# Peptides against a protein of PDB entry 3WG5: the designs that were tried, part 65

Target 1, 218 residues: chain A of PDB entry 3WG5
Amino acid sequence: LAKNIVYVAQIKGQITSYTYDQFDRYITIAEQDNAEAIIIELDTPGGRADAMMNIVQRIQQSKIPVIIYVYPPGASAASAGTYIALGSHLIAMAPGTSIGACRPILGYSQNGSIIEAPPKITNYFIAYIKSLAQESGRNATIAEEFITKDLSLTPEEALKYGVIEVVARDINELLKKSNGMKTKIPVNGRYVTLNFTNVEVRYLAPSFKDKLISYITD
Target 2, 218 residues: chain A of PDB entry 3WG5 as posed
Amino acid sequence: LAKNIVYVAQIKGQITSYTYDQFDRYITIAEQDNAEAIIIELDTPGGRADAMMNIVQRIQQSKIPVIIYVYPPGASAASAGTYIALGSHLIAMAPGTSIGACRPILGYSQNGSIIEAPPAITNYFIAYIKSLAQESGRNATIAEEFITKDLSLTPEEALKYGVIEVVARDINELLKKSNGMKTKIPVNGRYVTLNFTNVEVRYLAPSFKDKLISYITD

## One batch from the design tools (peptide; aimed at target 1 S79 R103 L106 D150)

Design b2_p21_8 (made by RFdiffusion4)
Pose (drawn by RFdiffusion4):
Structure b2_p21_8 (pose): chain A 218 residues (1-218), chain B 218 residues (1-218), chain P 21 residues (1-21)
Amino acid sequence: as target 2 above (218 residues)
Amino acid sequence: as target 2 above (218 residues)
Amino acid sequence: SAPTYGVIIDAANSPAELAAS
């Protein structure tokens, strides 16, 4: 009961209704165990807008800070993952990862051709991504360009431009650098200082169902 | 005189990429065997827009008539399934089935809440559903109300209002009543008269992949 | 594999589905 606990979970692949269930399951475990924070290792090339919005909402309502960590090297928080990142308490990127490219689309034709959205819906997602950035004090100008210019950024660029808060190789380095940082959004109405000294790290294994469903969608 | 071959397939659940694959697989089989028609027993609560548009497109390119049959009793062709029906060569409904209810939403939230669709998406789908109805000679005024009023119809109401062509209890009654009917959209440029005199019915079983994905869904 | 482009908007459902549930 007198411990400082950080949960670490993994989320890989297309952001779907099932991905929401994962976020909710992991975050719920951390909340019920009074965790200082939960670190989500995120690698997503794309996903659905409705599941992305539900995840952002679940993060906004989280009773503990949610740290989105674009990891491992080569991972991306592209498309839906970018909004999830902008909608969270802190963003960390591992070396060689990517963030951005969030243009909303109606989807994919028989060809694999891109089915663009009506111009106005592009404006809707611009307003939504600007809102997430402003609510978290992040660079909304660059966030808008994730859509309008299909802009993508490396870790160092994302840090310089004020989109993320940490560049870290691993969980330990992430804890060291983010220790003492304020969350970019509140936890239950209050901006919180992260206390990662003398912390117990607990890893949450992805379930059989997680790995199987991810593999199939792949 | 001649033996006419009719294929029958079942398509159930949410409309997704796998569903497009089912439509493509079943239709290709019927085309290669020079079938008079393929009948799809459709039961769907809704699904994704891109897959629905890809299915409508696959049906437009079909070298043989595709008859959408809302079956069994209790089934519906709601939301995305309505567009598939309106985009097909002939629509049949079993007693106690439903069609319509197509108001687009960005999706569902955590607590029963619904994420509203911006007006542009709504107007986009109004134009699309009116277009499918106009191209097939079905009631465009009523088709719009599937969206603007979330209108849903019984089979008897759907026939009366000119949205569908046939009300049938089974495959036997469907072939009997639809024999001699012209298709509502062309097959390769010409509107085909359906010949169901002297008919061999062939049932297509769902594949291993089909069954697995649906068991996981159940 | 080819990279995934853009956020997919899924707008092919209605409130009626929720009500039916």

Design b2_p21_8_s1 (made by RFdiffusion4, then SolubleMPNN; from b2_p21_8, 10 letters changed)
Fold by OpenDDE base, seed 4:
Structure b2_p21_8_s1 (fold): chain B 218 residues (1-218), chain C 218 residues (1-218), chain A 21 residues (1-21)
Amino acid sequence: as target 1 above (218 residues)
Amino acid sequence: as target 1 above (218 residues)
Amino acid sequence: KKPVKGVEIDAGRSPAELERL
């Protein structure tokens, strides 16, 4: 029986225009092969809001399910990473990971203090993150609190509050637990039931360019 | 009967990118020899959060058990050191050591005062440290208080509160007390029972580079 | 126009943040 392909790729570091290119490349490869899904192992402290919004849009336009997996243990989907996760078809977290802390900032001053975003920008992102949560049937109150309180959650808390769908230690457990789940947002206008009963896992490596940029931005 | 090898290495000073390289090198050597475990004698006042997170991730990815041993007496696993310990397979402390004081800071002002981390960062690390504690079956409430109250504990307190697993005066006592214990996090997806009944202790020395960098950063 | 240009959503783990633990 022809095995359904599940792709796994890693996105690590700051969210930038180059991170968008990584997402786009990885999802495009998986789309071309009509994969059952792509799992993005995400570890990010955050990054640029413009890049984040483009990534969310690219995920939502995917022809296949995009699973954001906060992995490995010790990783985070912090700040921009939370928005990306909330915009995805399924969120999983490994034990020892975190999600949240989504307050927008304008950057850092010379003294290292945060330059706060004006209320106009903060309110924009409150509305945006709540919209992502509502669209995906996730906890919009907690999504707002990721900004207003700079809330961060453990996997267990995030699961309990209905922010995420799966806690899994590794790819095999993720596939097992997510098998038979419906995507939290539609794929090509339909909520898809994930089928991971007979799958081949295929890892996508970062390009040389991806490695170089990661090295420069880290 | 072939003796199982237990490696012992020392990590001292500030947690930096170079400290990551030390952890990686030491663990890699022990992995290559299929050691029963590696014991890292840790003495640190803290350091960089990014380096700390990478170290935790490297420990969690180890093919063999990594035991963090706060040693010798007078040493500490302060701040970043606590996170590293909580991310490990087993924590031991010598009498006269300490663990905790985990509040993140942005640095020091020109007048030597602490530049406090914004709530965003503090809450991120609260979630992170709680996640490490929960994953390892350690006291997540105390882990949070390491940040929120800048709590520091003695070995006896840390043992009592379920933060650590062993109090030991030296390597021999550590091996004796930890023999037959299960790792607090999995090794290659499995909780391993430590076997120290017939072991050879092998010490790893810092490289010349490690010594030079330690000298420059201290 | 989305007021998103020049905004960072970072938890402070950027190398530029001298976050000390």
Scores: peptide ipSAE 0.066, ipTM 0.339, DockQ to the pose 0.092; fails the geometry check
OpenDDE base, seeds 1, 2, 3, 5: peptide ipSAE 0.047, 0.024, 0.034, 0.031; ipTM 0.303, 0.275, 0.263, 0.291; seeds 1, 2, 3, 5 fail the geometry check

Design b2_p21_8_s2 (made by RFdiffusion4, then SolubleMPNN; from b2_p21_8, 11 letters changed)
Fold by OpenDDE base, seed 1:
Structure b2_p21_8_s2 (fold): chain B 218 residues (1-218), chain C 218 residues (1-218), chain A 21 residues (1-21)
Amino acid sequence: as target 1 above (218 residues)
Amino acid sequence: as target 1 above (218 residues)
Amino acid sequence: KKPVKGVEIDAGRSPRELERA
């Protein structure tokens, strides 16, 4: 019996226009092969809001389920990464990871101080992040607090509060736990039940370009 | 009977990108020789948060147990060193050492005053350090207080509060006390029972480069 | 116009450059 394919790819570092290109490439490969899903191992401190919003749209337009997996231990879906996760079909976290701290800023001053976003921008992102949470059936109150309180959560807290769906130590545990789960948002207009029975895991290697950009942006 | 090998290496000074290279080199050597474990004698005042997080990831990706030993007497696993310890398979401390003081800072002003980290950053590291503690089955409340109260503990206090696993005066006592202990985090997905029966202790000397950089950064 | 241009949703610079722990 031909094995259902699950792709696994890594996205690490700041969220930029290049990160969008990585998401687009990885999802496109998985779509072309009619994969059961793609798991994106995400480790990001955040990044550009425009790139983040484009990534969320690309995920939501995917023809296959996109699972955001905050991995490995020590990784984070911080700031922009939280929005990306909340915009995805399923969120998993490894023990030792974090999610949250979503307050928008205008950047950093020369002295390293945060340049605060004006209330108009902050309120826009509050509405946006709440919408992502509501659409995915996740905790919109906590999503708001990711901004208003700069809240960050452990995997166990995030699961408890209904922000994420799975805590898993590795890909195998993730596949086992998420097997039979419905996507939290639709795929092509339908909530899909994940079928990780008899799957082949295919790892997508970062391109040389991906490695170089990660090296430069880190 | 071929002796099981335990490597011992020293990492001293500020946590930097070079400290990551030291950890990577030492762990790689021990992995290549299928060592029973590597003990890292750690003495650090802290350092860069990025380097620290990379070191934690490298430890957690190790194919062999990594034991952080705060040694010798007078040493500390301060700030970044505490995170590294909490991310490891086992923590030991020598009498007369300390652990804690983990509040993130943006650096030092020209007048030597601490530039405080904004709440966003502080909350991120609170979640991160709590996650490390929770994953390793260590005291997450105390881990948080390492940041929120700049708490520092003695070995005896750290043991009592369940932050560390062993108080040991030297390597021999450490090996004796840790023999038969399970790692606090998995090695290749499994909690490993340490076997220090009939071991050969191999000391890894710092490279010439390691000595030079330590000399420059001290 | 989406007020998103020039906005960073960064949990600080990556703990890399600025944050000393």
Scores: peptide ipSAE 0.060, ipTM 0.323, DockQ to the pose 0.092; fails the geometry check
OpenDDE base, seeds 2, 3, 4, 5: peptide ipSAE 0.033, 0.042, 0.055, 0.032; ipTM 0.442, 0.490, 0.314, 0.272; seeds 2, 3, 4, 5 fail the geometry check

Design b2_p21_8_s3 (made by RFdiffusion4, then SolubleMPNN; from b2_p21_8, 9 letters changed)
Fold by OpenDDE base, seed 5:
Structure b2_p21_8_s3 (fold): chain B 218 residues (1-218), chain C 218 residues (1-218), chain A 21 residues (1-21)
Amino acid sequence: as target 1 above (218 residues)
Amino acid sequence: as target 1 above (218 residues)
Amino acid sequence: KAPVKGVEIDAGRSPAELERK
């Protein structure tokens, strides 16, 4: 029987291999405790594509629902963050946040200009992001436009277009609104109906290693 | 019970990580004293996007109302300053000030020409600024045009278009006009009605560090 | 194998300046 526990953890900053380790650690803790779900408060400008794809896989392999919550206000699920969100069991956004801008690049030149990705890479990620959207029953057309038009959306727009499932100001409102929703992707082969009635909210702190890495990558 | 105290602090110059530290310090002092509000007298040409976003988050996490006051006459909430204002609980402007010109850039070339931001970045900030406006019930169309048209507004125009809430010549007029207004974003999850009846005004001085940094960044 | 080596999916927040001349 799932404990009436929901974990909440924060992931902030660039998506790297260290960010994968954070996701893995947080989800593993919540899995071990048979939590009803874990909410990841996400604020990212994006990062590495390889790390992003590994994170998506880790979320999809989770034994419990993983909710991506773009939080606090002013945060974003930018670029790689959008892919991560689209790969999750539920997406929520706080007012004042954004999602999108998913075009792949090869990096930045010395003058700060973008080094464009070749069409081969861009087309690969178009197919990939569309697949994530389709698998989750989210708007695949908008997902494509996150790349082709470098589209970014507000929470209200993202909800309206069927990219996300919840707009919530805080964890309490998120739990209230998402209660009774089905996961957009399966958990252990089944779509789960979220039960957030009388739950204990447990906050996970970053490890010492997580803190150190966040400090260096800023 | 909130003390009948309103703090006033000044932030002038470029938006940097040091400006974040100033905001954090000032708001923290006012929070500790359970002030009715803090008024930040803002005069900025803009600055770093990362610092701006952190400042917006800090304001939104405030336990007390944070009022951005574009002051004195001749001051501006230019670029990053506009985002900060739109992220705040209330915006006021003095006559002879301005707000807007929010287009992101990658910096300046050696000849002082602007290095334009790619569409990816521009679209990201369009979504972000619209989200701030929508969350605060301010004019999101004008917020977008601060980027797309490099629009700048007078206080009277900004008030008329629903970008700001108050035009005031000084702190006393600001307190008088904003008394009884609701915050445009929540404080601790609730919209607060400002009570500026019989308040003590406390001015915060910049720290020694704040003075030193301001001197170096000018 | 996915051509993902060296690919960045970043919105470029860090390098962006919001400054008026």
Scores: peptide ipSAE 0.098, ipTM 0.358, DockQ to the pose 0.097; fails the geometry check
OpenDDE base, seeds 1, 2, 3, 4: peptide ipSAE 0.035, 0.050, 0.057, 0.062; ipTM 0.433, 0.548, 0.572, 0.560; seeds 1, 2, 3, 4 fail the geometry check

Design b2_p21_8_s4 (made by RFdiffusion4, then SolubleMPNN; from b2_p21_8, 12 letters changed)
Fold by OpenDDE base, seed 5:
Structure b2_p21_8_s4 (fold): chain B 218 residues (1-218), chain C 218 residues (1-218), chain A 21 residues (1-21)
Amino acid sequence: as target 1 above (218 residues)
Amino acid sequence: as target 1 above (218 residues)
Amino acid sequence: KKPVKGVEIDAGRSPRTLERL
């Protein structure tokens, strides 16, 4: 019996236009092979708002479920990573990870102080993050507080508050726990029930370009 | 009967990218020799948050148990050192050592005053340190207070409050007391029972590079 | 114009570049 395929790929570092290219490449490979899903192991401190919004759109346009997995332990879906997670079909976190701290900024001053975003920009992202939470049936109040309070959550807190769907130590536990779950947003206009009963896990390696960008942005 | 090996290595000074290289080298040697464990004698005032997070990940990816031992007397696992300890398979402290004081800062001003981290950053590290404590079954309330109150603990207090597992005067007492304990986090997905009944202790010396960096950062 | 050009949603440039623990 032909096994369904689940792809696993890693995306690490700052959210940039190159991070969009990584998402697009990985999702496209998984779409071409009619994968049951792709799991993106995400570890990001955040990054550019424009790149983040493009990544969210690319996930939402995916022909297959895209699972954001905050992994390994010590990883974060911080700031832009939280928006990406909230825009995805399912969120999982490993123990030892975090999510949140979403307040937009204009950058850092020479002394390392945050340059605050004007209320207009902050309010725009409050509306945007609430929309992502509402669309996915996740906690919109907490999503707002990720901005207004710069709230960060543990995996257990995020699960408890209805921000994420799964806490899992590894890919095998993630597949086991998410098996039979419905996607939090539609795939091709339909909520998909994940079927991880008889799957082959395929790891996608970063391209040479992906490795080079990771090296430069570290 | 071939004795199991326990490696012992020292890591001292500020947590930097070079400290990561030390951890990686020492753990890799111990992994290659299928050691029962490696004990890292840690003495640090803290350092870079990025290097700390990478070190935590390297420990958690270890194929063997990594024991953080705050040693000798007068040493500390301060700030970044506390996070590293909380990310490890077992924590021990010698009498006359300390752990805690974990509040993040942006640096020091020209007058030596602390540049405070914005709430966004502080909240991120609160979530991160709580996550490390929760994963390892250690006191997450105290872990948070290491940041919010800049709390520092003695070995006896840290043991009492469930932050650490062992108080030991030397390596022999550490091996004796930790024998038969389970690791606080998994090794290769499993909680390992430490077996120090018939072990050879091997000391790893710092490389020439490690010595040079220690000299430059002092 | 989407007010998002030049906006950083970065919680972690500071943890990775500037933060001392």
Scores: peptide ipSAE 0.057, ipTM 0.335, DockQ to the pose 0.091; fails the geometry check
OpenDDE base, seeds 1, 2, 3, 4: peptide ipSAE 0.051, 0.027, 0.025, 0.031; ipTM 0.304, 0.274, 0.249, 0.274; seeds 1, 2, 3, 4 fail the geometry check

## One batch from the design tools (peptide; aimed at target 1 C102)

Design b2_p22_1 (made by RFdiffusion4)
Pose (drawn by RFdiffusion4):
Structure b2_p22_1 (pose): chain A 218 residues (1-218), chain B 218 residues (1-218), chain P 22 residues (1-22)
Amino acid sequence: as target 2 above (218 residues)
Amino acid sequence: as target 2 above (218 residues)
Amino acid sequence: SSNVATATGLFPITFPNVSALP
């Protein structure tokens, strides 16, 4: 009961209704165990807007800070993952990862051709991504360009431009660098200082169902 | 005189990429065997827009008539399934089935809440559903109300209002009543008269991949 | 199952698939 606990979970692949269930399951475990924070290792090339908005909402309502960590090297928080990141308490990127490219689309044709959205829906997601950035004090100008210019950024660029808070190789380095940082959004109405000194790290294994469903969608 | 081959397939659940694959697989089989028609027993609560549009497109390119049959009793062709029906060569409904209810939403939230669709998406789908109805000679005024009023119809109401062509209890009654009917959209440029005199019915089983994905869904 | 996982209706918007920067 007198411990400092950080949960680490993994989320890989397309952001879907099942991805929401994962976020909710992992975050719920951390909340019920009074964790200082949960670190989500995120690698997503794309996903659905409705699941993305539900995840952002679940993070906003989280009773503990949610740290989105674009990991491992070569991972991306592209498309829906970018909103999830902008909607969270702190963003960390591992070396060689990517963030951005968030243009909303109606989807894919028989060809694999892109089916663009009406111009006004592009404006809707611009307003939504600007809102997430401003609510978290992040660079909304660059966030808008994730859509309008299909802008993508490396870790160092994302840090310079004020989109993320940490560049870290691993969980330990993430804890060291983010220790003492304020969350970019509140936890239950209050901006919180992260206390990662003398912390117990607990890894949450993805379930059989997680790995299988992810593989199938792949 | 001649022996006419009719294929029957079942398509159930949310409309997704796998559903497009089912439509493409079943239709290709019927085309290669020079079938008079393929009948799809459709039961769907809704699904994704891009897959629905890809299915409508696949049906437009079909070299043989595609008959959408809302079957069994209790089934519905709601939301995305309505567009598939309106985009097909002939629509049949079994007693106690439903069609319509197509108001687009960005999706559902955590607590029963619904994420509203911006007006542009709504107007976009009004134009699209009116277009499918106009191209097939079905009631565009009522089709709009599937969206603007979330209108849903019984089979008897759907026939009366000119949205569908046939009300049938089974495959036997469907072939009997639809024999001699012209298709509502062309097959390769010409509107085909359906010849169901002297008919061999062939049932297509769902594949291993089909069954697995649906068991996981159940 | 959550309400999100059991959702029905017409779902219009998604995002493209994008690879990480080289």

Design b2_p22_1_s1 (made by RFdiffusion4, then SolubleMPNN; from b2_p22_1, 8 letters changed)
Fold by OpenDDE base, seed 2:
Structure b2_p22_1_s1 (fold): chain B 218 residues (1-218), chain C 218 residues (1-218), chain A 22 residues (1-22)
Amino acid sequence: as target 1 above (218 residues)
Amino acid sequence: as target 1 above (218 residues)
Amino acid sequence: KSNVMNATGVFPITFEDREALP
C-alpha cells in the first residue's frame, strides 16, 4: 500500500554528476518506501548539460512522482534547473523565486566572457527543452524563449503562462494546493492524481558525502 | 545650461575591465553634453570585483546623475550588478527583473563547482556593500543579506524594502516616475533633483569595439 | 538511436562575482 508519506529533500548549487547522485539517492529512498511523492527543494544557478539530461532521465524513470519546488524565496531554477523542472511530474515555485535563462554556453573564457554555444548546440537544446515542455503539457513556446530570449519568469508569470503548476509559500501550502492534481508526466506509464490528505512529511538530510562535496564545491 | 537631454545606453554581460571602459565612455559623453542624466540599461550576471569597484567609483565621480535601470524584463543586476546599482544615483527595475545574489566567490573549479571566498573577503564585501547602501540611503540590512543569505529580490520587493527607487516598464515610465526625485548620492557634492520634463532621449550605441568584445565574450 | 550529441555544454551559471584575489 502506498504510504501516505511525502519525502522532502534539498538540492542546492550547480548541477553536476554529484547532483545526479543526490537526485538518484533521494528518489530511490522515496521509491523504496513507496512514498506518495518526493518534493525536491531546488535552488540552482545551472550547471552541466550532461548531468542535467541524466537527472531528467532519472526523474522520468521514477516510480513515484517527483515534484520540483523552487525554494526558498530568492532561489532559482536557472538554466539547467529549468530543464530539470520541466522534466518533472510537477513544478512549484515559492514567491520571490525565478525560472528560466536557459541559453546553453560552452563555458567562460579566461577573461570571464561567455563562450556561446554554436548554433547546432543551441538548436539541439531548443528542441530538447521544447520536448520536455510538450511531453509535460507545459508551454513549449515559453520554453523555447527561455533559450532564444534568455527569458526569466517570476512564479506568477510562470504559472500564468502554463510553465509551472503551483505557487506556494511553504511545503504545507504546496501540499494543499497540489493535492488532487495530476502529474504532468506519467509515473510508470500512468498519470497519477496526487493524494496529500493527511500525509506525513519526511525530510531527507544530505549525506555526509553530499555535505562534504557541497562544502568543497561551495 | 544643462540640456534637457537624457542619454540611454545598454551594458550587458559580465562585469570586466571592458565594462568599465563602457561605463566610462558613456558617462563621459553624457558629461560632455551636460545631460540631465544618463540611464544605463543593465543586464549582468556579475563579474570581476576589481572592475565593479572601479565602475562604482566612476559612477560616484560622475558630473551627472547615473541611473541604473535593470532592463529588459528577464534581465538581472546579479552580484556585481547589485553593487553597481547600489553605487548609483538612482536604481530602477523593470518588472520581471531581479537584483541580489552578491556573495563573492573566488571562481569556479575545473569541475564547475563554486570556490567560495574566504571569510576575510566575504566580510570585506559585506562591509563594502553596506557602505554603498548607507551612503545612498538604501537598505543596508538587505544589502548585507544579498551576501549572507544570497538573497535575490523582485522589483516589487526591492522597492518595498528600500533597495531601489523605481519600478518601470520602459524608459518613458522611468522618466515619468523618476521626475522630481532626488539622487540617492550626491552629484558634485549635492543631491540633485531630476528634471525629466520634456527631455530628449538620446541612445548611445555600443562602439564597434564594444560590439566586437561583446560578440567575442558573448 | 537519437545521437545524443554529448553536448558538453555548460548551462550558464548565474555568475556570482569572481573576486580576483587582491
Scores: peptide ipSAE 0.029, ipTM 0.273, DockQ to the pose 0.136; fails the geometry check
OpenDDE base, seeds 1, 3, 4, 5: peptide ipSAE 0.025, 0.025, 0.024, 0.028; ipTM 0.270, 0.270, 0.238, 0.274; seeds 1, 3, 4, 5 fail the geometry check

Design b2_p22_1_s2 (made by RFdiffusion4, then SolubleMPNN; from b2_p22_1, 8 letters changed)
Fold by OpenDDE base, seed 3:
Structure b2_p22_1_s2 (fold): chain B 218 residues (1-218), chain C 218 residues (1-218), chain A 22 residues (1-22)
Amino acid sequence: as target 1 above (218 residues)
Amino acid sequence: as target 1 above (218 residues)
Amino acid sequence: KSNVMNATGVFPITFADRAALP
């Protein structure tokens, strides 16, 4: 019996157009191989709003479930990362990770101070993040507070408030806990029940380009 | 008599936080050497609003004149590049270059369509770009139209409308034409008259990091 | 595929990136 394949890939650092390319590549590989799902180990402090929205759209257009896993311990799905997570089929977090702090900014001043986004931009992203939460059946009130209060949550809090679906220490625990869960958004117009019985885990390595970019941004 | 030094450096590609680092490095070198000015050969399709605003601020804090030179022919100071230019001490363009197309966007959808910025964001950047034009004594009406009409101008048009100060084919012509011009914004609180008599031109090479990033983004 | 980097008029908004802080 051909074992169901689950892909695992790492996306770390700032959310950029390059990050979109990584998501697209990883999801495309998993789609081509008819994987049961892809797990993206996400560690990001945030990034570009455009790239974020493109990534969300790419996830929503996936032919297979995309699980965002905030990993390893110490990682975050901060700012843009939270939006990406809320746009995904399932969110998991490792203990010692964080999610939230979603207030949009125009940037940093030379002195390192945050240049605040005008209320109108903030309101746009409030509506956007609430829509992501509502579409996925997640806590839209807390999603709004990620912006209005710049709220950050622990995995346990995020689970408690219905922001995420799984707290897991590792990939094996994640697969075990998420087995039999329904995706929070549709896959090709249908909610999918995850089947992680007798799966083969395959890690996708960064491309040469990915490694080189990571090296330069480090 | 110690010859006055003019530095020339190239900044090409998307405006990012890395581009800010390039501007900062180049200007810092020129400041340390008490250069008469630095010329930045700019070729950009645009980029991040945050990085753009930081770059503008870095230019405005420069101890020496910063000349933005849209170069070579075929280059552009598009979108974020226009803001940077309007925030600088002097703008020059080579024949066959362009400036403008400043409408802010939230990003690109997966289908490549532009995600329009809400009117509120657009209005913010209208106010911002007009302020840059006004502070530099440049055409604020055209600056607004760079957004509202997504206007792009040739060097000749930009000069005619009072958006830029110089049209020049090369560095030598630029130095000749800009000699004796006053900076459009202050340097350390004072307008400076450019003195390019008997200057030594020094080209700043990209750092190893710059070369590596360029190679990866190419 | 036309690298988004070649598209004129790119002016994206950003979210806080704490990792870019040294």
Scores: peptide ipSAE 0.038, ipTM 0.299, DockQ to the pose 0.427
OpenDDE base, seeds 1, 2, 4, 5: peptide ipSAE 0.030, 0.022, 0.021, 0.056; ipTM 0.280, 0.232, 0.255, 0.315; seeds 1, 2, 4, 5 fail the geometry check

